# Designs tried in a protein design run: peptides against a protein of PDB entry 9IZ0. Part 276

Target 1, 345 residues: chain A of PDB entry 9IZ0
Amino acid sequence: ITCLGSNGHTYKQLVKGGNDDLRQDAVMEQVFEQVNGFLRSYRKTSQRNLSMRTYKVIPLALKTGVIEWVQDTIPLGEYLDSAHKVYHPKEWSLSTCRKLIAEKQMEDLETRLKVYDLVCRHYRPVFRHFFLESYADPVQWFTTQTNYARSTAVASVLGHVLGLGDRHGQNILIDKTSGEVIHIDLGIAFEQGKKLPVPECVPFRLTRDVVDGMGITGVEGVFRRCMEFTLETLRREEDSLLSVLEVLRYDPLFSWLISPLRRMKKQKMQLENFNQPESGNITTDASRDPKIQRNNVSGESEAERAILKVRQKLSSTLSVEASVGELIRIAQDPSYLALMFCGWS

## One batch from the design tools (peptide; made by RFdiffusion4, then SolubleMPNN)

Design b2_p25_8_s1 (from b2_p25_8, 13 letters changed)
Fold by OpenDDE base, seed 3:
Structure b2_p25_8_s1 (fold): chain B 345 residues (1-345), chain A 25 residues (1-25)
Amino acid sequence: as target 1 above (345 residues)
Amino acid sequence: ELEEELRERLEEIEEALRRLEALAA
């Protein structure tokens, strides 16, 4: 839809209807606006214009809302699939890579690592080409690549601290004008992604293509330093951030638990992306309601646990540099990436 | 000779980019 604002400007908006609870997204965007306030208040982060890119979400009902249409963007995964076909036409298709990883999903870690390495050798990174092909001017190229590394660093720290899950290539948009990342579909927060059948094991997405977009220094340049400054700011504002999260603890619109429907939808999407639809009648034997013992973990107990986990992640037990170094190491560890749905790109 | 000169110039450009990235960080 197109809406006329009170300022006389026309805004394109996406109306989403379905089973997705946009209230989670709206709440996370509000948390990011508060964090952006902290980043603007500190010299080290404000001088670098560090921010989480936000988009407006207006929930209208339990399953319906209006989302700001983010113009001039592309999903990272869409760009990577297209670019890989252009730059590496003799390598394996994304579907072939997905199939091989899926076929070994139930195997041991050693077997999964071998298949992951095999896929990595036949599906090389291409994301550097986004900047090289989109920006012919060297100053624009360097500026947009820097903006990408900065925005990815902020998103990576926030993704870890707030336990943002499901950060795959379709949930990360690239702004074609600025090079900045925009995270969408924020419906899994506070480590609820670890409760999925394929648990999220990495603190944030730092795959080979995510790194290839950072330029020649990869993670050791702008990215690492901007992660350090972002984490330093969040540690200083720990009490302010926790106070924001305590307000959300009592927000009846926020769910600290993944809904069974959302869990099933994410599980189904994980399975459907692994299975090419062979036209076989998957008899959905819907009849086996597994008596998942609903451990009556009250939503309050999950909120308290989530807030405690945020506090633990903001702990000054390790230096900022040591903490960031460990996060980068874990996010790039093949033993975790081989367990992901798409850890190779 | 030309391959070596091109390699040296590439290394110089790469070092200059690393320095620019460090200043932008």
Scores: peptide ipSAE 0.117, ipTM 0.676, DockQ to the pose 0.010
Fold by OpenDDE base, seed 4:
Structure b2_p25_8_s1 (fold): chain B 345 residues (1-345), chain A 25 residues (1-25)
Amino acid sequence: as target 1 above (345 residues)
Amino acid sequence: ELEEELRERLEEIEEALRRLEALAA
């Protein structure tokens, strides 16, 4: 829809209808606004304008809402698929890569690593070209690439700390004006991504194409330093962040668990959007009454476990540098990326 | 000769970019 603002400007808005619970997205955006407050209050993060890019989510009903359509954005995955066809027209298609990974999904780690390495050789990084194509002025190019690395660092720390899931290339937008990343579809948080059909095993998305956009220093320049400053700020504001999350514990509308219906919908969307071969043996034994596995794990005990995990991730047991170093290592480890749905790009 | 000079100039540009990125960090 297009709305006319009181300022006379027209704003495009996306109406999500049907089965999308926007309440989780709205709550996560509120958490990001609070974190952005902490980042603005701390000198090291404020001087760099570090923030998680937010968008307005207005839940209208249980499964319907209006999302601010972020203008001048492109999904990372859409750009990468188009750019790979242009720059590497003789390499494998994204569908071919996905098929080969999916065919080996049930195999051992060694076999999955061999297939991942093979896919990586036939699907080379291209995300550097986004900045080179979009910004002819060297100052704009450098500024937007820096903004990308900074925003990716903030999103990576927050994504790890809050346990954000479903961070595929369609849920990460690139702002064509600023180079900043915008994370959308925030309905999988607090490590519920580990309960997806393809479990998430990385702390955040740091694939080869995500790194290729960071410039010549890759992860060792702006990205690492901005992760360190972001984590230092979050550790300093731990009590404030935990207090924000404790308010959500008492919100009866917030779900700390992925619903079986949402999990099935995400599975179906992954299959449809990614041309995964239907593994035919989803016996939709739809007949098993959804009554039984309401393990009354009180939503309260799941909230408490989620908050405890956030506290553990903010622990000062390791230095900021050591903690960030380990997160970067794990996020780039082929042994984890080979287990992911799309760990090569 | 020309390929070697072009390679040296590329290496200098790359080092300058690394320094700029380090200053922006």
Scores: peptide ipSAE 0.133, ipTM 0.685, DockQ to the pose 0.011
Fold by OpenDDE base, seed 5:
Order: C-alpha cells, then sequence, then structure tokens
Structure b2_p25_8_s1 (fold): chain B 345 residues (1-345), chain A 25 residues (1-25)
C-alpha cells in the first residue's frame, strides 16, 4: 500500500495479514532501537556509525499490522540464487544442493560433513559480485562493502545475544544503496530456533557467501573488529539491555516461545523445498492437530531463562576478542554448518 | 612475463585493499 503522509511524502507500506506475529517483530525493533542508542553513545561504535538497521512495525491487531517497506532492498538469498546462475552456470543448482543435504538430514555427522563438503565444491560463493556489479565508483564500492561488514557484525552480535533464529537468506535483506543488512521476520528469538525441525546450531549466519561479501580480508578485517566493539558496548550496557528485556517479561503480548503454527509453517516450507512439483493432491488433512502437550511452562519461566541466557552471553569471563573469536569459529565450523538447512551459502 | 606482471600487480592491489580495510576497521 502507498500512503501519503501529512508532510507530503509518499510512503510505501506493507500490510501483512495472516499468521505473522508482527508484535514480536515490533518488540525486537524496539530492542534494536535501544541498542542503537548504546552504539551511538559509545565512542568506539559511534565513530564507525555502527547500528542495527531497523524498520517501522505497527501492529494493528493480533496478526495484522503495517510494516515500513524497506525500499531499494533485495533478499540475500534471491541475489545469491541469481548471481550463482550467472557466475557459476556449470555448478549445481540451489535445489540440487538442498535435496542432497535433505536426503542426509537423518544421517550421522560424518555423512553430513561429506555431503556438505560435496555441496560446497559444487556451489561456490558469489556474494562479492554484489558490490562489484552494483557500484562502479571505487569509493562507493569500498564504502558499501565496509557498511555491509559493519552492519553484519552488529547483526551477528545482536543475533547471538538475543538468540535470533530463522536467519535464512530470505530474512536478511541487503540495502542496495548503503550495502547494509536488514534483518526481517524476527519472530524466532531467545534460542527458539533450536526448537525448529532443523535445529539452528550456529550463533549467527556466517556462511561462505556472507563472508565473500566482506571483501579480501573476509572476517579478519572490519567484520571482526566491529563485532568486538559491538560486544564491548553490549557488555558495558548489560544492565540497560537486561532492563529493556525485563519490560518484555511482563508484556502479555510477547511470546518467549515459538508458536506451534510458526513451527508447522517452517516445517511445511522446509518440506515444500524438497518436493519436486509432483502434482499430487496432498490433501493435508489438517485435522490431526498433534496434541502438542502444552507443557504449561509459565511464559514467565521462559522469559527468566531467556534473560539469564542473555546475561550469560554478555559474561566478561572471556575477553571480547576471545569471545568474538570463538563465535566466528563456531559460526564457520563445518560441523555446525553441515547440520543447517542451508549452511553452504 | 605478462602473466607474472599481472600476478604481481594483482598481489599489490590485494595488499592495498587489505590495508584500506584495516584502516576502515
Amino acid sequence: as target 1 above (345 residues)
Amino acid sequence: ELEEELRERLEEIEEALRRLEALAA
């Protein structure tokens, strides 16, 4: 929908209706705005203009709201699929890679590592081409690549600390003007991604294509350094961040648990990505609602566990450099990436 | 000869980019 503002500016807005819990997105965007306040107040992060890119979410009803349309963006996964076909036309399709990983999903780690390595050899990174093809001016190219590495670093630290899940290539937008990442669909947080049919086992998305976009230094340049400064800021502002999360503990509209509906939707989307278009009328008899034992774990007990886990992630037991080094190591570890739905790109 | 010169020039450009990224960090 396009709205004319009282200021005479035209705003594109996405009206979402249906099963998307825009309240959870709105709450996470508020947390990001508070964190952006901390990043602006701290010299090391403010000098680098470090921020989590946010978008306006206005929940109107239980499952309806208005989202600011993030103009001039592309989903990372959409770019990567298109670019891979252009730059590597002799390599495997994304569908072939997905199929091979899925066929081995129930196998042991050794078998999953072998298929992951095989997929990686037949599906090479291409994301560096986004910057090379989009920005003809070398200064603009370098600036946008730097902005990408910086924004990815902030999003990686925040994604880890808040336990953001469902960080697939369709939930990560790239701003075509700035090179910054925009994370969308924030309805899986506080490590609820571990409850997905394919459990998330990485702290954030740091796949080969995510790294390929960082330029020649990869993770060892701007990215690592900006992760360190971001984590240093969050450790400094731990009490402020925890106070923001404690407000959410008492918000009856905030869900600390993944909804059964979202879990089922994700399971269906994962299965549909494996089914060839066999025209079979799968009458999914939706009538067998599995009696998901509502373990009456009070939402309060889940909130308390989530906040405790955030505090643990902000612990100063390790240096900032050691903590960031370990996060980067885990996020790139084939033993974790081979377990992911799409860990190769 | 030309391939070696192009390789040396590529290595110089790569080192210059590494230095620029280190300054931007």
Scores: peptide ipSAE 0.079, ipTM 0.647, DockQ to the pose 0.011
Fold by OpenDDE base, seed 1:
Structure b2_p25_8_s1 (fold): chain B 345 residues (1-345), chain A 25 residues (1-25)
Amino acid sequence: as target 1 above (345 residues)
Amino acid sequence: ELEEELRERLEEIEEALRRLEALAA
């Protein structure tokens, strides 16, 4: 829908209906706004304008709401697929790469690493070209690339701490004006991504293309330092962040667990991305939603476990530098990336 | 000669960019 604001601006809004729990997205966006408050209050993060990009989510009902359409954005995965065809037209298609990884998904780690390496050799990074082709002015190029690295650093720390899952290239938008990343579809949080059919093994998305967009220093420049400052801020504001999450513990409509239906829907979407879309109207007869009596006791125990895990991730046992160093190492480790649905790009 | 000069200039630009990125960090 298109709405005229009281300010005379026209806003495009996406109306989502059906089975998408927009309340979870709205709650996560509220957490991001609170975190943005902490980032603005702390000198090291404020001086760098560090923030998690947010978008407005208005839940209208349990399964219906309005999402602010982020203008002038592109999904990272859409850009990368298009750019790879332009810059590397002789390399493998994304479909070929996906197929090869999928065919080996049940094999041992050694076999999966060999296939991952093979895919990596035939699907080279291209994300540097986003900045080079979009920004002819060197100052604008440098600014937008810096904004990308900063934004990705904030999103990486926050995504790790909150255990954001399903961070594939379609759920990460790039703002074409600022170079900042916008994370969408926040329905997998608190490490529920580990419960997916293809478990998420990385703390955040730091694939070769994500790194290629950071420029010549890759992860060792702006990105690492902004991760450190973000984590330092979140550790300082631990009690404030935990207090925000405790409010969510008492929200009877917030789901700390991935629903079996969402898990199956994500599983089907993962499987359908392997087959060409036969336009089979899978009318999921949604009528037999078993009344999973969410035993309130189980939900509270899962919320408590989630909050304890956030606290553990904010632990000062390791230095900020050591913690960030380990996160970057794990996020780039081929042994983890080879296990992902799309760890090569 | 020209290819080597272009390579040296590219390396200088890359080093300058690394320094700028370090200052922006």
Scores: peptide ipSAE 0.137, ipTM 0.689, DockQ to the pose 0.010

Design b2_p25_8_s2 (from b2_p25_8, 16 letters changed)
Fold by OpenDDE base, seed 4:
Structure b2_p25_8_s2 (fold): chain B 345 residues (1-345), chain A 25 residues (1-25)
Amino acid sequence: as target 1 above (345 residues)
Amino acid sequence: EEEEEKKKKEEELKKALERLERLAL
C-alpha cells in the first residue's frame, strides 16, 4: 500500500497478511533499538557508526501488520541468483545445487561434505560485484563496502547473542544506497532455528558470498574488528540487555517458542524450495496431527532458558578476540555449512 | 613478461587495498 504521511510524502508500505506473527518482529526491532543505544553510547562503536539497521513494524493483529517497506533494497538471495547467472553462466543453477544438497540430506557428514564441496566448486561467489556494479566512484565503492562489513559484523554478533534463526538470503536485504544489511522476518529467535526441520548449526550467516562482499581482507579486516567492538559493547551492557529481555518475559504477546504452525509453514517452504514442481499428487494427508508432545514447559521456563543462554553468550570467560575468532571459525566451518539448507552461497 | 608484469601490478594493487581497508578499521 502507499500511505500519505503527515509531511505530504508518500511512503510505500508492505502489508503482510497471513500467518506471519509481526509482533515478534516488532519486539525484536525494539530490542535492536535498545542495542543501538548501547552502540551509540560506547566510544569504539559510536566512532564507527555501528548499528543494527531497523525498520518500522506496525502489528495490526496477531497475523497482520504493516512493515515499512525498506526502499532501495534488494534481498541478498535475489541479487546472488541474478549475478551468478551473469558472472558464472557455465556453472550450476541454484536449483541444481539445492537438489544435490537435498538428495544427501539424510546421509552421513562425510557424504554431505563431499556434495557441499562439489556444489561449492560449481557455484562460485559473486557478491563482490554488487559493490563494483553499484558504485562507480572509488570513494563511494570503498565506503559502501566498509558499511556492509560493519553492518554485517553488528548483525552477526547480535544475531548470535539473540539466537536469530532463518537467516536465508531472502531474509537479508542489502541497502543499495549505504551497502548496509537489513534483517527481516525476525520470528525465529532464541535458538528456535535449531528446532527447524533443517536445524541451524551456525551462529550467523557467514557463507562464501557473505564474505566475498567484505572485499580483499574478507573476515580479517573491518568485519572481525567490528564484531570485536560490538561484542565488547554488549558485554559491557549485559545487565542493561538482560533487563530489556526480562521485560519481554512478562509480555503475553511475545512467544519464546516457534509456533507449530510457523514450523510447518517453514517446513513447507523448505520442501517447496527442494522439490521442483513435479506434478506428483503427493496428497500428504495433513490429517495426521503429529502428537506434538506439548512439553508443558511453561512459557516462563523457556524465557528463563533463553535469557540464561544470552548471558552465557556474553560471558567474559574468553577474551573478545578469542570469542569472535571461534564464532567466525564455526560460521565458516564446512562441517556446519554442509548441514545447512543453503550453506554454499 | 607482460603476464608477469600484470600479476605484479595485481599483487601491488591487492596490497594497496589491504592497507586502505586497515586504515578504515
Scores: peptide ipSAE 0.207, ipTM 0.725, DockQ to the pose 0.011
Fold by OpenDDE base, seed 1:
Structure b2_p25_8_s2 (fold): chain B 345 residues (1-345), chain A 25 residues (1-25)
Amino acid sequence: as target 1 above (345 residues)
Amino acid sequence: EEEEEKKKKEEELKKALERLERLAL
């Protein structure tokens, strides 16, 4: 739907029906706005305009809402698939890479590492080309690449601290105007990504293409230092951040756990990305509701556990530099990336 | 020679970009 705003601007809006997750997205966007307040209050982050890019989510009901469509964006995964075909037309297709990783999903780590390395050799990074092709002016090129690295750093720290899951290339948008990243589909938070059929084992997405977009310094330039400044700010505002999360503990409509339905939907999407849609009406006879014994772990106990994990991630036991160094190491570790659904790009 | 000169220019450009990034931080 296109709406005329009170400011005279036309906004494209996506009306989404039947999605229980819009409220979770709206709540996470509210947390990001509070964090953006902290980032604006501290000199080190404010001077660098560090922020988590947000989008407007208006939940109209439990299953309906309006998402402000982020104009002038592209999904990272869409750009990478397109660019890889252009710059590396002799390399493997994304579907071939996905197939090989999936065929080895149940194998040992050594076998999975060998397949990951093989895929990496046949699917080279291309994301640097986004900045080179989109921005002919050297100042715009440098500015947008810097904005990308800054934005990715903030999103990486927040993604780790809040335990954001499902950070695949379709859930990360690139703003074509600023180079900033916009994270969408925020309904897998507080480490619930570890409960997916393919468990998430990285703190944030820092794949070879995510790094290639940072330019010649990779992680050792703007990115690392902006992660450090962001984490320093969040550690200083720990009590304020925890107070924001405590408000969510009392929201009866906020789900601290991944729903079984969402888990099944993500499982189907993972499987459907391997099978070309043969038009077989798999009438999934919804009649086998597995009586997942809702172990009555009260939603309160899960909220408390989630908040405790956030506090632990903000611990000053290690320096900011040591903590960021370890996060970057883990996020780039082939032993973790080889376990991911798409760890190669 | 030309590859070494290209590599040297690439390293100089790298150092210049790393300096600019340090100033932009």
Scores: peptide ipSAE 0.195, ipTM 0.726, DockQ to the pose 0.011
Fold by OpenDDE base, seed 3:
Structure b2_p25_8_s2 (fold): chain B 345 residues (1-345), chain A 25 residues (1-25)
Amino acid sequence: as target 1 above (345 residues)
Amino acid sequence: EEEEEKKKKEEELKKALERLERLAL
């Protein structure tokens, strides 16, 4: 839909209908707007223009809403698939890599590490080429690469602190104008992704291609320092951030639990990513209500647990540098990346 | 000789880029 704003500007909007609760996305965007306020108030973050890129989400009803169409973007995963075909035409296809990882998904960690390493050797990073192709001017190239590293750092800290899950190459957009990352489909927050059949093991996405876009210093330059400044700002504003999350605790429209439908959809997407032949006989015969003791983990008990987990992640027990160093280490650990659906790119 | 000079220029360029990235911090 194209809407004419009261300001005379035309806005392209995507009307999303279906089973996806856009209220979760809208709430997370509001949290990011508040965090962007904190990042603007502190000298170390404001001088670097550190922000989480946001997009407008207007929930209209249960499972329906309007999403701002983010112009001049590309999904990271779409760019990477196309670029690998251009720069490495003799390497394995993405489908071949996915198949090999999937065939070993039930094996031990040692076997999964071996297949992950094998895939990595036959599917090399290419994301540096995004900046080299898109920006012929050296100043624009350097500026956009710097903006990418900065925005990825902010998103990585926020992704960890808020427990944003499902950060794969289709849920990360690259802005072709600024080089900034835009995280979309924010409906898995507060570590709810750890409750999926394949749990999220990394604090944020820091795969080889994500690092390849950061320039010659990789994670040790702009990225690490911007993570440190972002985490320092969030620790200073801990009470303010927790107060925002406490308002959401009492919001009857916010679900601290992943919906069964969303869980099933994410499970299906996980299986589709592996090209597993539909063994068509998951007749989930909905007729057997096993007395699964729904431990009535009230939405309130999950909200309390989520807020306590945010507070724990903002703890000053470790220095900012030590905390960021550990997060970067975990996010790049092959022992976690080998467990992901696409940890190699 | 030419390959060693090329490696030296590549290493100098790498150091210059690392310095530029550190100035953009």
Scores: peptide ipSAE 0.253, ipTM 0.759, DockQ to the pose 0.011; fails the geometry check
Fold by OpenDDE base, seed 2:
Structure b2_p25_8_s2 (fold): chain B 345 residues (1-345), chain A 25 residues (1-25)
Amino acid sequence: as target 1 above (345 residues)
Amino acid sequence: EEEEEKKKKEEELKKALERLERLAL
């Protein structure tokens, strides 16, 4: 829908129905707005305009809401599939790569590493081309690439700290105007991604294509330093961040656990994405909400465990540099990426 | 000679861009 604002501007609004818990997204966006307040308050982060890109979510009902249309965006996965066909037309298709990884999903780590390496050799990174093809002006090219590395660094630290899951290429948008990343579908948080049928084992998405967009320094340039500044800010604001999360403990609409329905839906989507090309919006009308009485006692204990894990991730036991170094190492480790649904791109 | 000079220019350009990225930190 298009809304006319009181300021005379027209805003496009996406009405989502049926399948997305927009309340979870709205709560996570509120957490990001608070974190953006912290990032603006510290010199090292404010001088670089470090922020988590946010979007407005208005939940209207349990399964219905209005999302602000993020104009001029493209899903990372959509760009990468299109660009790979253009720049590497002799390499394997995304469907071929997905199939080979899936066929070995139940095999040992050694076999999974071999197939992952094979896929990586036949599906090379292309994301650098996003900046080169979109921005002919060298200043604009360099600025947008820098903004991408900065925004990815903030999202990586914050995504790790909050334990954001389901960070696949369709849940990460690229802003074509700024080069910044926008994370969507925030319904898997506090390490609930480890409970998915394919468990998440990396702290954030740092695949070869995510790195290829960072320029010639890769992770060792703007990205690493912006991760360090972001983590330093979050460690300083630990008590403030924990206080924001404690408010969510008492929100009856917030879910500290992945719902069985979401788990089943993600399981089905993972299985279907092995066999079908990305054909659009299958609205499967799974209309039976079983009224599972959430035992309140179990919810409080899960919230407490989640908050404790956030505190542990903000621990100053290691330096900021050592902590960021280890996160980058783990996020790029083939032994973890080979276990992921799509760790090669 | 020309390929070595081209490779050297590519390495110099790479170092210049690495320096620019370090200035954007």
Scores: peptide ipSAE 0.232, ipTM 0.741, DockQ to the pose 0.011

